# Ledger of designs, part 136: peptides against a protein of PDB entry 6J54

Target 1, 223 residues: chain A of PDB entry 6J54
Amino acid sequence: NENLFASFIAPTMMGLPIVTLIIMFPSLLFPTPKRLINNRTISIQQWLIQLTSKQMMAIHNQKGQTWSLMLMSLIMFIGSTNILGLLPHSFTPTTQLSMNLGMAIPLWSATVFTGFRYKTKTSLAHFLPQGTPALLIPMLVIIETISLFIQPVALAVRLTANITAGHLLIHLIGGATLALLNINTMTAFITFTILILLTILEFAVALIQAYVFTLLVSLYLHD
Target 2, 42 residues: chain B of PDB entry 6J54
Amino acid sequence: QFQFTGIKKYFNSYTLTGRMNCVLATYGGIALLVLYFKLRSK

## One batch from the design tools (peptide; made by RFdiffusion4, then SolubleMPNN)

Design b2_p15_7_s3 (from b2_p15_7, 14 letters changed)
Fold by OpenDDE base, seed 4:
Structure b2_p15_7_s3 (fold): chain B 223 residues (1-223), chain C 42 residues (1-42), chain A 15 residues (1-15)
Amino acid sequence: as target 1 above (223 residues)
Amino acid sequence: as target 2 above (42 residues)
Amino acid sequence: ELLEKLATLLLLLLS
């Protein structure tokens, strides 16, 4: 059991945590454009950012679009870290709940405070869904209030759980495949095929979770 | 558009203002209840 | 044979 979760231990070198360096590493993969016409890699990155930015900010007005830089940086960070985390023997910072809470809570609080500051009426009204029967109003307001406070936790836990579960599955299936290599080669081949498919799925999950996290933050800002 | 009169004008679940007032009323009621029990315990 | 070797290597890396 200890070996199963060994991959999720925060890496240290000479007693010093190197997690900070790992967290900062994905930033190096996205260099700033310096030319009007950049190379293909940067052009593709900028194109993707533009597309995602347009899609994400479509629900926001001009004031909400001020968050475009933050949201795009967030999705790029989470996405890149998740993808890099799928490399063999790599440490994924987003598997740490503390990391995700550290991102979720400030962003959530910022969106909530921004909402109350600039859209007080709408924000307060959001605690009561439209068309609620009169008798259910007080109870539903309480539930919605609780739901609000659960949002940052849900964001963090969702990301953590999905990435962690994916890594665990890869390790388990991989270990099983290795164990079966000497027992039944045919079965090992089947499990290996499953592992490949699972790995492909995890790449998709990595991107989806980044998108969902950012989208929900954006949605909280909009609501 | 819904046309409300009287108390329903200010407290309804359909209009933005009405919903806001309902939320505020709920919070106010809870606060008053908490205050009541707090003062009663003293 | 090369694919098998690569597969084994990948399995070792992933495990």
Scores: peptide ipSAE 0.019, ipTM 0.698, DockQ to the pose 0.013
Fold by OpenDDE base, seed 2:
Structure b2_p15_7_s3 (fold): chain B 223 residues (1-223), chain C 42 residues (1-42), chain A 15 residues (1-15)
Amino acid sequence: as target 1 above (223 residues)
Amino acid sequence: as target 2 above (42 residues)
Amino acid sequence: ELLEKLATLLLLLLS
């Protein structure tokens, strides 16, 4: 408990990194339906996937809905990894900025290039908001261009920061609670209650960040 | 609907084509400035 | 006492 960031170090087994196995593990939690009427667990999963799919793809036309499979796989992946990361002594790959950048940059670039390919006029015009005064056009175009390039960074950092901060808080409050057990049981009980509430919050944050990440990618695709 | 005449027909911030042309003009201007400074540095 | 043990175990798992 001397290193606050020990939980964020890539785990190894017998000197070999097992990050690949951890990244692939969530895929085992979502089996493919094989029956006309599946069991309760698979039915609930499929129902949730369909609900999120309908909600997320409602903003897209037929061309944009071609990205449904990729976006749904993305939200399921990020959501599952974030939730699994909240398990005790579990490593969360999404706490690594490199992981999130590795997802954000290609997806962002794909949306940008798709926009330029199929909606060239609209995509180029998007760099200049409608109704801009003539004198502000050059500066605003530059700002919007910079804003565009900041999008993948903001997308990755948002996910990384939120998940990492949550993990750090859980560890810190947990450690403080353990330390306070030997000092004052009443304060330890208070900190423990905060820890429980924080853990519940982090479960929500884990799902929300997965949704926001995918939603923003989808929104960039729509624009 | 907006009715523009002259140069405003092609360069405006209200129509899609006008906005596109403004963006292209801005990028073109920046490119020319960069080229100017590059040639000046030589 | 049981709740305290469970809480301690939970804290050890979370920390």
Scores: peptide ipSAE 0.018, ipTM 0.692, DockQ to the pose 0.013
Fold by OpenDDE base, seed 5:
Structure b2_p15_7_s3 (fold): chain B 223 residues (1-223), chain C 42 residues (1-42), chain A 15 residues (1-15)
Amino acid sequence: as target 1 above (223 residues)
Amino acid sequence: as target 2 above (42 residues)
Amino acid sequence: ELLEKLATLLLLLLS
């Protein structure tokens, strides 16, 4: 049991946590462009950022588009940390629920308060869906209020659960393949193939979860 | 476009203003209910 | 033999 969850323990160096360094490391992989024509790596990065920015900001008006910088930085941060976390013996900060709640709650509260600040009438009306029968209005308003408060929790838990589950599966199947090498080499080969496919899937999941997290924050801002 | 008269003009589930008023009325009712039980316990 | 060694190394790194 200790070996399975050892990769999720916060790393320390000489008794000091190095989580802060791990969190800041992905920022070094995305330098700011200084030339009209950059190298291939920076050009691809900027192209991807522009594509994702166009997709996400299409929902918002000009006032909502002011959040483009924050949303793009968020998706790049979560995406890069998730991908780097798939490296062998690496620690993924996004596997920690405290980390994801620390991101989800402020962003959610900011979007909700921004909505109440600039669109008070529409935000209050959002607690009651259109066309609701009169008898169900009080109950539905309560349910929608509870649903609002569940949003940051669901946002954080979704990211944490998907990344954590993926890591556990990779470790379990990896350990099983090693054990099967001494029993049946053919079965071990099949299990190893599954491990490779799962690893590819987890790379996709890592990017998707980053996108979904940022997209939901953006959608809450729009509503 | 919906046309409502009387109380339904201000409290309806179709117009933006009506929905807002329904939400505020619900919160107000809950607040009064909580206040009633709080005063009852004391 | 090289593929087996590489596979074993990858498994050791991932486990």
Scores: peptide ipSAE 0.021, ipTM 0.683, DockQ to the pose 0.013
Fold by OpenDDE base, seed 3:
Structure b2_p15_7_s3 (fold): chain B 223 residues (1-223), chain C 42 residues (1-42), chain A 15 residues (1-15)
Amino acid sequence: as target 1 above (223 residues)
Amino acid sequence: as target 2 above (42 residues)
Amino acid sequence: ELLEKLATLLLLLLS
């Protein structure tokens, strides 16, 4: 139905695309702290950033920790856009596969090339797991190479599919609830309850997918 | 910890150098195979 | 009745 997918079309205002403004909007929600003791909102934000940064950078050495700013900005961007996308009549840019590929491919390429530059021997050795029988070495190397190239695609598709599927389910169950209101009030109440539970779940999924996306990028950097 | 001699010294699935050489050998073999078929088609 | 109207409004906003 055209109405189901209408929320995924690039929004326009007075005939002009406003996607750029929507993408830039989350940055306004995270102002730079200027005081030693900020308000509660900024303090909570900084606390969350600190916790996530400590967790994600724990697996990296000093050289890998240089990526902390990029990874934290990435998780903040994806997380904020996903959460804002759950608002009624909101457009979620992360539902667009083109956007997610635009993020995944450069980041993946950067991590892979960084690995080959600084850890050439280790990176090449990762194409062959330890203890592999000699007969299976050529085939396994090929499979591992293919697996490497699937990583950016899987990274982008995972985020896109999870966010898009969640939005579709909310719209479908919401539409079903409206349709059932005049047919059976009891069943409509059940579907409405499911809609509420699903909405709560999608808030969690929105944050989890942002975290997983950033974590996998960080993991690829660690090799 | 593993001590290999002969061909296994350079091509093994246990040591870092051995695994690297195996990977390079595999890629080299594939490249030569592709090159062979490319030249054969001409 | 009020809750029903609010629920309907919410569903209309989400759908």
Scores: peptide ipSAE 0.018, ipTM 0.695, DockQ to the pose 0.013

Design b2_p15_7_s4 (from b2_p15_7, 13 letters changed)
Fold by OpenDDE base, seed 1:
Structure b2_p15_7_s4 (fold): chain B 223 residues (1-223), chain C 42 residues (1-42), chain A 15 residues (1-15)
Amino acid sequence: as target 1 above (223 residues)
Amino acid sequence: as target 2 above (42 residues)
Amino acid sequence: SLLEQLALLLLQLLS
C-alpha cells in the first residue's frame, strides 16, 4: 500500500526540497512575447489564453475583469502542473492538499472580501435565497453561511481528490497490466486498453479541473 | 414587482434590501443569543 | 509508433 502512494511523496535532493523548482518549472513553458509576430508556438499559446480569457471573463463587468490576470495565471498554472504530472516519474504538486488549500483559501477570501467591500448589499443578500418562506429564513441563512465557509475546502479537496484519484487509477491499472503480461496476454491487452482510455481521460480531467477551479473562483468573485 | 407594506417592506425574501435586512437580523439575533448565554454564566 | 511510445512511457511510469 505504501508503494501506491510513493509517487505522492515530495521529492528532495540532498536534503533540499526540489518541490519549489517543480512548482516554478511550468513558468518556463510560457515565455513572454518579444516580437510583433511571434513564432507558431507562442502564437498558439496566446491565442488559447485569449480565448479562455474571453470565455471566463464574459460574465464579469469592467471591474471584475481586473482579475483577468490572476485567473488566467491560475488556470495556466494548475493546468500545466496537472498535465506535467502525468509524465512518467513526475510529481504533481496539485495532488498535495496543502498546496491546493494554500491557493484556494487566499483566493476565496480575496473574492469574498472584494465582494463585501464593493457589493456589500448584494453579497449579504446572497445568504438568503429569493422567495424563502419567512419561517425558514433564520435556518437558511445559517446554512448558507456554512456553505460559504465550505467553499474553499470543497475547492481544494475537489482538485486534490480528482487528480490524486486519477493518478492512483493509472498506477493500479498499469500495475495490473504488467502483472497480467506473464499470466494472460489477452487479459493484459484489455487492461492496457483501459489504461490508455484512462490516460486520455486523465488528460481531460487535468484540464477540466483547472478550468473548474478557476471558474469557481471567478464565480465567487462575481457572486 | 411585489408591493410590501409594514414590516414586510423592510424584511422580506424577495427584494434585495429585504434579504439583506433579514440576514443582518439573523446575525444580530445570533449574536445577542451568544451574548446572553455568555453573560448568563457570571 | 505513437502507441508504442505511449506504451513505453506508461511502462516507465508504472514500473
Scores: peptide ipSAE 0.020, ipTM 0.707, DockQ to the pose 0.014
Fold by OpenDDE base, seed 3:
Structure b2_p15_7_s4 (fold): chain B 223 residues (1-223), chain C 42 residues (1-42), chain A 15 residues (1-15)
Amino acid sequence: as target 1 above (223 residues)
Amino acid sequence: as target 2 above (42 residues)
Amino acid sequence: SLLEQLALLLLQLLS
């Protein structure tokens, strides 16, 4: 079982941690455009950023659209790290709950605090649904308050669990395929087919979880 | 659009201000209860 | 929030 979780251990090189380099590596894949008409790779990247920005910022007014840079950088960071993590013998920083909490808690607190600063009445009113019977008001306010504090935890755990589970499944099925090669070649072929399908699914999950994480942060900002 | 009188004007679950006041009242009540038990234990 | 929506749904059932 130690070998199964070996890929989730923080990597080191000559006793020095290289996690910082791994986290900074995705930034090299997105160079800043310098020309009016760039090459196809940069053009596609800019096009995707524009599409996602238009989609996510459509629910925000002018004040909320100031968060566009932060939200786009967030989705690019999480998405790129998740995709790169699917490479063989790669380390995915987003599989670490500490990292995801480190992103979720500040972003959540910033959105909640921003809501209380600029929309105090509306933010406070959201703790009580409209039309609630008078006897249920205190209990419902407590439940909504608890729900609010669970948001950053759920945000971090969702991303961590989905990415980690995907990686574990790939390793387990891959290991099972290797073990079945000398036992039953037909079963090994079936397992290998499942591995391929799962790998394709995990690529989609990697992007979806990045999008969901960013979308929920944006949604909390919108309140 | 809702017209309330008396205590319902300030504490209701329909208007924005009423909902806000209900939330504040709930938090205030909880805070007072916590403070009461904290002072009582000493 | 999702809980708010669920609460509204429950309140609709109770009304």
Scores: peptide ipSAE 0.031, ipTM 0.791, DockQ to the pose 0.017
Fold by OpenDDE base, seed 4:
Formats: structure tokens, sequence, C-alpha cells
Structure b2_p15_7_s4 (fold): chain B 223 residues (1-223), chain C 42 residues (1-42), chain A 15 residues (1-15)
């Protein structure tokens, strides 16, 4: 159905893509603090960033801590875009696979390159799990190599699929609710309740996917 | 801790160095096979 | 009711 996927079409105005503006919009929601003691909104944001940063970077040494800014910006971007995408008639850039691949591939390649740059022995050793039987070593190394190259794809597809699926469910249940309003009010009320619960769930999913995406990037960096 | 001697010291699935060598050996073997078939085709 | 109108509005926005 063309109408089901109409909301996922990249918005344009006068032939010019306004997606770039939509992507940059979440950045305005996180202003840079200028005071030692900021207002409550900025303070909460900084507190959340600090907590998430502490949690995410706990597995990294000092060299890995240099990625803190990148990872925190990544989670803030994905999280904010996903949450804003749940607004009515809004476009979620993260529903586009190209967008997610554009983020996943460079970050993944950077983590892999960084791993080979500073931890060559450990990185190469990761292609062979410990305790592998001798006969399975060649095959397992090949599988792990393939697994490595699938990581950026899986990272992008996971985010895209989760967000897209959530949006589709909201649209489908919402449409069903509207259609049932004149048919069976009681059933429409039930579907509407489900829609509300689903919306709440999608808010959680939006944040979780942002966290998972960032976490996996961080994990790949740590290896 | 494992103490290996001989070839097992360099090629094992338990030590970091051993695992690395196994990976390199695998890649090397594959590369040699590819090279062999490539040269054979010529 | 106002709640029903709001619900309908939200449904329309989500559709």
Amino acid sequence: as target 1 above (223 residues)
Amino acid sequence: as target 2 above (42 residues)
Amino acid sequence: SLLEQLALLLLQLLS
C-alpha cells in the first residue's frame, strides 16, 4: 500500500530536500551551557549526558575515552531524532536506511581501524574465539571475518527496522481505530488503548535503539 | 595458565599470540590457495 | 466530551 509508506518519503519543498534541516533540528534542543549553574533543563541534560557517558565509557581505557564526545553526540542525535519522529506527521530520518548506513559504516570502519592501529594483536585474535577446536579454526576464522563485515549492516538495519516497524504499527493501529469509530465504538476504544500503549512503547524503543546503536559502536571500539 | 611447547606454543586457541598466529595462518593459507588457483589459470 | 475530541484529534494526527 502506497499510503502506508507515504510517511517515510523524504520530504522536499520546491524540489529542494528539507531533510537536512530536519536532521539538524534536534541540535537546537541541546544548547551549549554557558553558566556554571545553568537552568533546570540544561542541567538535566548535562546530568543525563554525564551519566550515560560514565556508563558507556566505563569499558574503555583512556585512549578509548577520546571517543566519548563522538559517542555521546551520536546517542543524543539518534535519540532525539527518534523521539521527535514520534510526533504526529513528523518525518524520522533514522527510518531511512541510507541515513543509518551513513552513520554506521564510517563509525564502524573507524572503530575497526582504531583497533588494528593500537591493538593489532587483540584485534586479530578476536577472529578466533578462545578454546576453539583445531579443526574448526579455519572455518571459524572465516565466519568471524564475515561477521565483522556484517556489523555495520546489522547496525544500520537494526535501527531502521525497529523505528520503521514502530511507525508502521502506529499508523496501522491508528488507521484501524479511525475506521472502527463508525463501525464499533467499543472495539475502537480498545484499539485506541492499544495505540496509546504502543506509543509509549515506541518512546522506549526510540531511546533503546539509540542506546544500542551507540553501545555497539562503543563495543566494537573496545572489541 | 597454559604452558605450551613446540608448535602448540605458536599456534593455539587459548593464548592471545596463538590465536593471532592461527588467524594469520588461516589468512595466509587462503591467500596461497587463491594465488595457486590464479597462477594455475594463467 | 473534550477528552473524546482530543482523542479523535490525536487519532487523526497519528493516521
Scores: peptide ipSAE 0.021, ipTM 0.696, DockQ to the pose 0.013
Fold by OpenDDE base, seed 2:
Structure b2_p15_7_s4 (fold): chain B 223 residues (1-223), chain C 42 residues (1-42), chain A 15 residues (1-15)
Amino acid sequence: as target 1 above (223 residues)
Amino acid sequence: as target 2 above (42 residues)
Amino acid sequence: SLLEQLALLLLQLLS
């Protein structure tokens, strides 16, 4: 049973943790442009970053667009780590809840505090939906307060659960496929097909979760 | 637009100021309740 | 948010 979670154990080399190198590795995949007209790969990357940046920051004013660099770096980091995590025998840092909490809590707190600093009146008013009956005001304010504090937890758990579940399924189906190769070739072929489809789905999920994570942080910032 | 008079002018769920005041009043009430129970336990 | 939608739905039912 512990074999199921063996892929989620932080890898070490000669007793030294290599998680830091794994976390920093995606940065090498996104080099900075050095020419006015770069090669095709860099141009495509910059184009994608620009498109996502325009889409993400379209809902923000000038003050909110100050967070563009942070949010874009976040989505690039999470997206790249999630995609790289789907490589064979790869460790995905975003499968660790501690990693995701380490990102979610500071970003969430930053958005909340930013809201309270620059939009204090509006931020406080968000604890009470408009048009609430007088009798429901105290309870609803409490519920909204609790909901606010659940946001970073939900943000981290959502990312962790989706990526972890995908990895587990890939490993389980892959193991089942290998086991069925010597039992039933036809069933093994079906299982292998499911594995391929699941892998494609997980690629999409990896990108979507990165986008959703960043989008929600952005929405919390927008209030 | 809403026209409120009296206490409803300051405490309402429709205006931004009213909602803010309601939230502050709720937190203040909870704080007072917590303070009451703490003083009661002493 | 979902809570806001639920609250609005409840308000619509009560109105």
Scores: peptide ipSAE 0.029, ipTM 0.784, DockQ to the pose 0.017

Design b2_p15_8_s1 (from b2_p15_8, 9 letters changed)
Fold by OpenDDE base, seed 1:
Structure b2_p15_8_s1 (fold): chain B 223 residues (1-223), chain C 42 residues (1-42), chain A 15 residues (1-15)
Amino acid sequence: as target 1 above (223 residues)
Amino acid sequence: as target 2 above (42 residues)
Amino acid sequence: AIDALLETLALLLSK
């Protein structure tokens, strides 16, 4: 069973943490524009970023739109790391719960504190749903408070679980395909087809999880 | 808009102010309970 | 809307 998690071990070379370089690598894929009329690739990237930004920030007022840079950087980072992690035998940093918590907790706290700072009354009122029977108010407030503290954990675990599960499936099916090449070629072909379909699904999941992660952070900011 | 009088005016689950007051009252109650048990232990 | 989003997220987690 330990062999299943071998791909999730943080890679090191000569005792040096190369994980840092892996985390920083996606940043190189998004160069800053230098020209008024950029190359086709950069233009497409900027266009996509602009569209996603408009979509995500449409629910926010002008004050909330100040977080657009942070949210877009987050989705680009998580999305790029998730996609790169689908490469064969590649290490995906977002499979590490510690990393996801390291992102989720500060961002969550920032959104919560921002809400309490600028919208104190609304934020406090959010702990009690409208129309709650009077007898259930204290209990419901407690539950809602607990729910608030579970949000960063759920955010991190959701991302980690979905990406990790996808990687495990790809590795298992991929390993099975390789093993079946010398046993039964027909079955190996079927398994390979499943692997292809699964990889396509995981590409979609990788992007969706990045979007959901960023969207939830945005929604917590909006309250 | 709901018309509330008396205690319901300040502690209701329909108005923003009422909801806020209910939350604060709940937290205050919990804080008082914690304080009571803390002082009781002394 | 948030509850609906949470339900969809739960379905995604059940993958």
Scores: peptide ipSAE 0.263, ipTM 0.810, DockQ to the pose 0.028
Fold by OpenDDE base, seed 3:
Structure b2_p15_8_s1 (fold): chain B 223 residues (1-223), chain C 42 residues (1-42), chain A 15 residues (1-15)
Amino acid sequence: as target 1 above (223 residues)
Amino acid sequence: as target 2 above (42 residues)
Amino acid sequence: AIDALLETLALLLSK
């Protein structure tokens, strides 16, 4: 069973943690443009960034648009790490719940505090839905308060669970395919086909989860 | 749109101000309850 | 409003 989860162990070399290098590696894939007309890869990256930025920041006013840089960097980081994590025998930092909580909690706190600072009246009013019967007000306020505190946990767990589950499934089916190669070639071929389809799905999931994570953070900012 | 009079003007579930006041009142009540039980247990 | 959006996103992710 440890072999199954070996890919989720934080890698070290000679007792030195290399996780920091792994986390920093995606930054090398996004070089800063230096020319008016850049290479195709850089141009595509810039186009994707501006497209996603327009979509995400369309919900926000000018004050909220100040978060654009941070949100775009977040989606690029999570997306790139998730995609790189699908490489064979790679370690995906986003499979670690600690990392995702480390991102989710501060960002969530920042959005909540920003809301309370600049939109105090509206933020406080969000704890009570409009039109609530008077007798249900105390209970509903408590529920909404609990719901607020669950948000960062749900955000982190959603990302972690989706990426981790995908990785596990790929490993299991991949391992089964290899084991069945000498036992039954026909079944091995079927499992291999499923593996291919699953890997394609996981690529999509990797990007979607990055987008959803960032979008929810942005949405909490909008309040 | 909503015309409330008296206490309902300040504590209602329809107006933004009313909702805010209800939330604050609820938290205040909970805080008082917690304080009461804390002082009682000692 | 946020809950509704989350539900829609959940539905999209479930597909």
Scores: peptide ipSAE 0.217, ipTM 0.807, DockQ to the pose 0.030
Fold by OpenDDE base, seed 5:
Structure b2_p15_8_s1 (fold): chain B 223 residues (1-223), chain C 42 residues (1-42), chain A 15 residues (1-15)
Amino acid sequence: as target 1 above (223 residues)
Amino acid sequence: as target 2 above (42 residues)
Amino acid sequence: AIDALLETLALLLSK
């Protein structure tokens, strides 16, 4: 079982963490446009960013539009890292709970503080749903407060669990395929087909999780 | 438009201000309880 | 809204 989880250990070289390089690598895949009309790859990237930005920022007013750059950078980062992590025996930084907490907690805090700063009355009122019976008010306020503090944890765990689970399945099925090559070639072929289908699914999951993570952060800002 | 009289004007679950005051009152109550237990332990 | 999103996600994952 240690061999299975070995891929999730942070890699080091010469006692230096190579994780930093892995985290920075996706940024190289998204160069900034310098021309009015760029090549196809940059144009597609810019188009996708614009579409995603339009969808996410539609819920925000003009003041909320300031978060567009940060949210887009976040989705691009998480999405790219998740996709790269689908390679067999590759290390995915987003499988580390510490990393996801490190992203989720500050972003959540920023959204909560922003809400309290500019929409104090609305933010405080959010702890009590409208129409609550008077006798349930204290209990419900407590529950809602606890719910607020669970948000960053749920955000981080959701991302980590989904990516980690997918990664484990790919390794397990991949390992089974290799083991069956010398036992039953036909079964190995079937297992390999399943592996291909699973990898395609994980590509979709990787993008969806990146989107959901960013969307939830944006939604918390909207209150 | 909701019209409330007395204490319901300030503490209600329908108006924005009323909801805010209810939340603040709840937090204040909890804070006082914590303070009471802290002083009792001393 | 958040709860609705989570429920939607759960439904999608259950399929």
Scores: peptide ipSAE 0.262, ipTM 0.798, DockQ to the pose 0.026
Fold by OpenDDE base, seed 4:
Structure b2_p15_8_s1 (fold): chain B 223 residues (1-223), chain C 42 residues (1-42), chain A 15 residues (1-15)
Amino acid sequence: as target 1 above (223 residues)
Amino acid sequence: as target 2 above (42 residues)
Amino acid sequence: AIDALLETLALLLSK
């Protein structure tokens, strides 16, 4: 069973944490544009960033638009790390709960504090849904308060669980395919086909989880 | 639109101000309860 | 709205 989770151990070389370099590597995939009309790859990247930025920030006012750079950088970081994690024998930093908590907690706290600072009345009102019966108000306020504090944990765990589960599934199906090569070649071929389909699905999941993480941070900012 | 009179004007689950006041009242009540039990144990 | 999004997310997790 230890072999199943060996791929999730933080990689080190000579005791030095090379995980830091792995985290920084996706930054090299997104060079800063210098020309008005850039290369095709950079133009596509900028176009995608523009589309996602417009979609994500459409719910925010002008003050919320100041978060556009941070949110777009976040989605690009998580998305790129998740996609790179699907490479064979690669380590995905976002499978580490500590990393996701490190991203979720500060961003969540920033959104909550920003909400309380600029929209104090609305933010406080969110602890009580509209139309709540009077007798349920104290209990519901407590539940909503607890729900607020669960948000950063939910952000981190959701991303971690989805990416980790996907990697585990790919590993298990891949291992089963290799084991079945000498037992039944037809079954091995079927499992290999499933592995390919699963890999394609994980590419989609990788992008969706990045988008969802960023979107939820954005929604918490919107309150 | 809702029309409230009296205490319901300030404490209601429909208006923004009313909801805010309900939340503050709830937190205040909890704080007072915690304070009461803390002072009772001392 | 956030709760609705969370429910949508739950559906996405059910894949």
Scores: peptide ipSAE 0.240, ipTM 0.813, DockQ to the pose 0.029

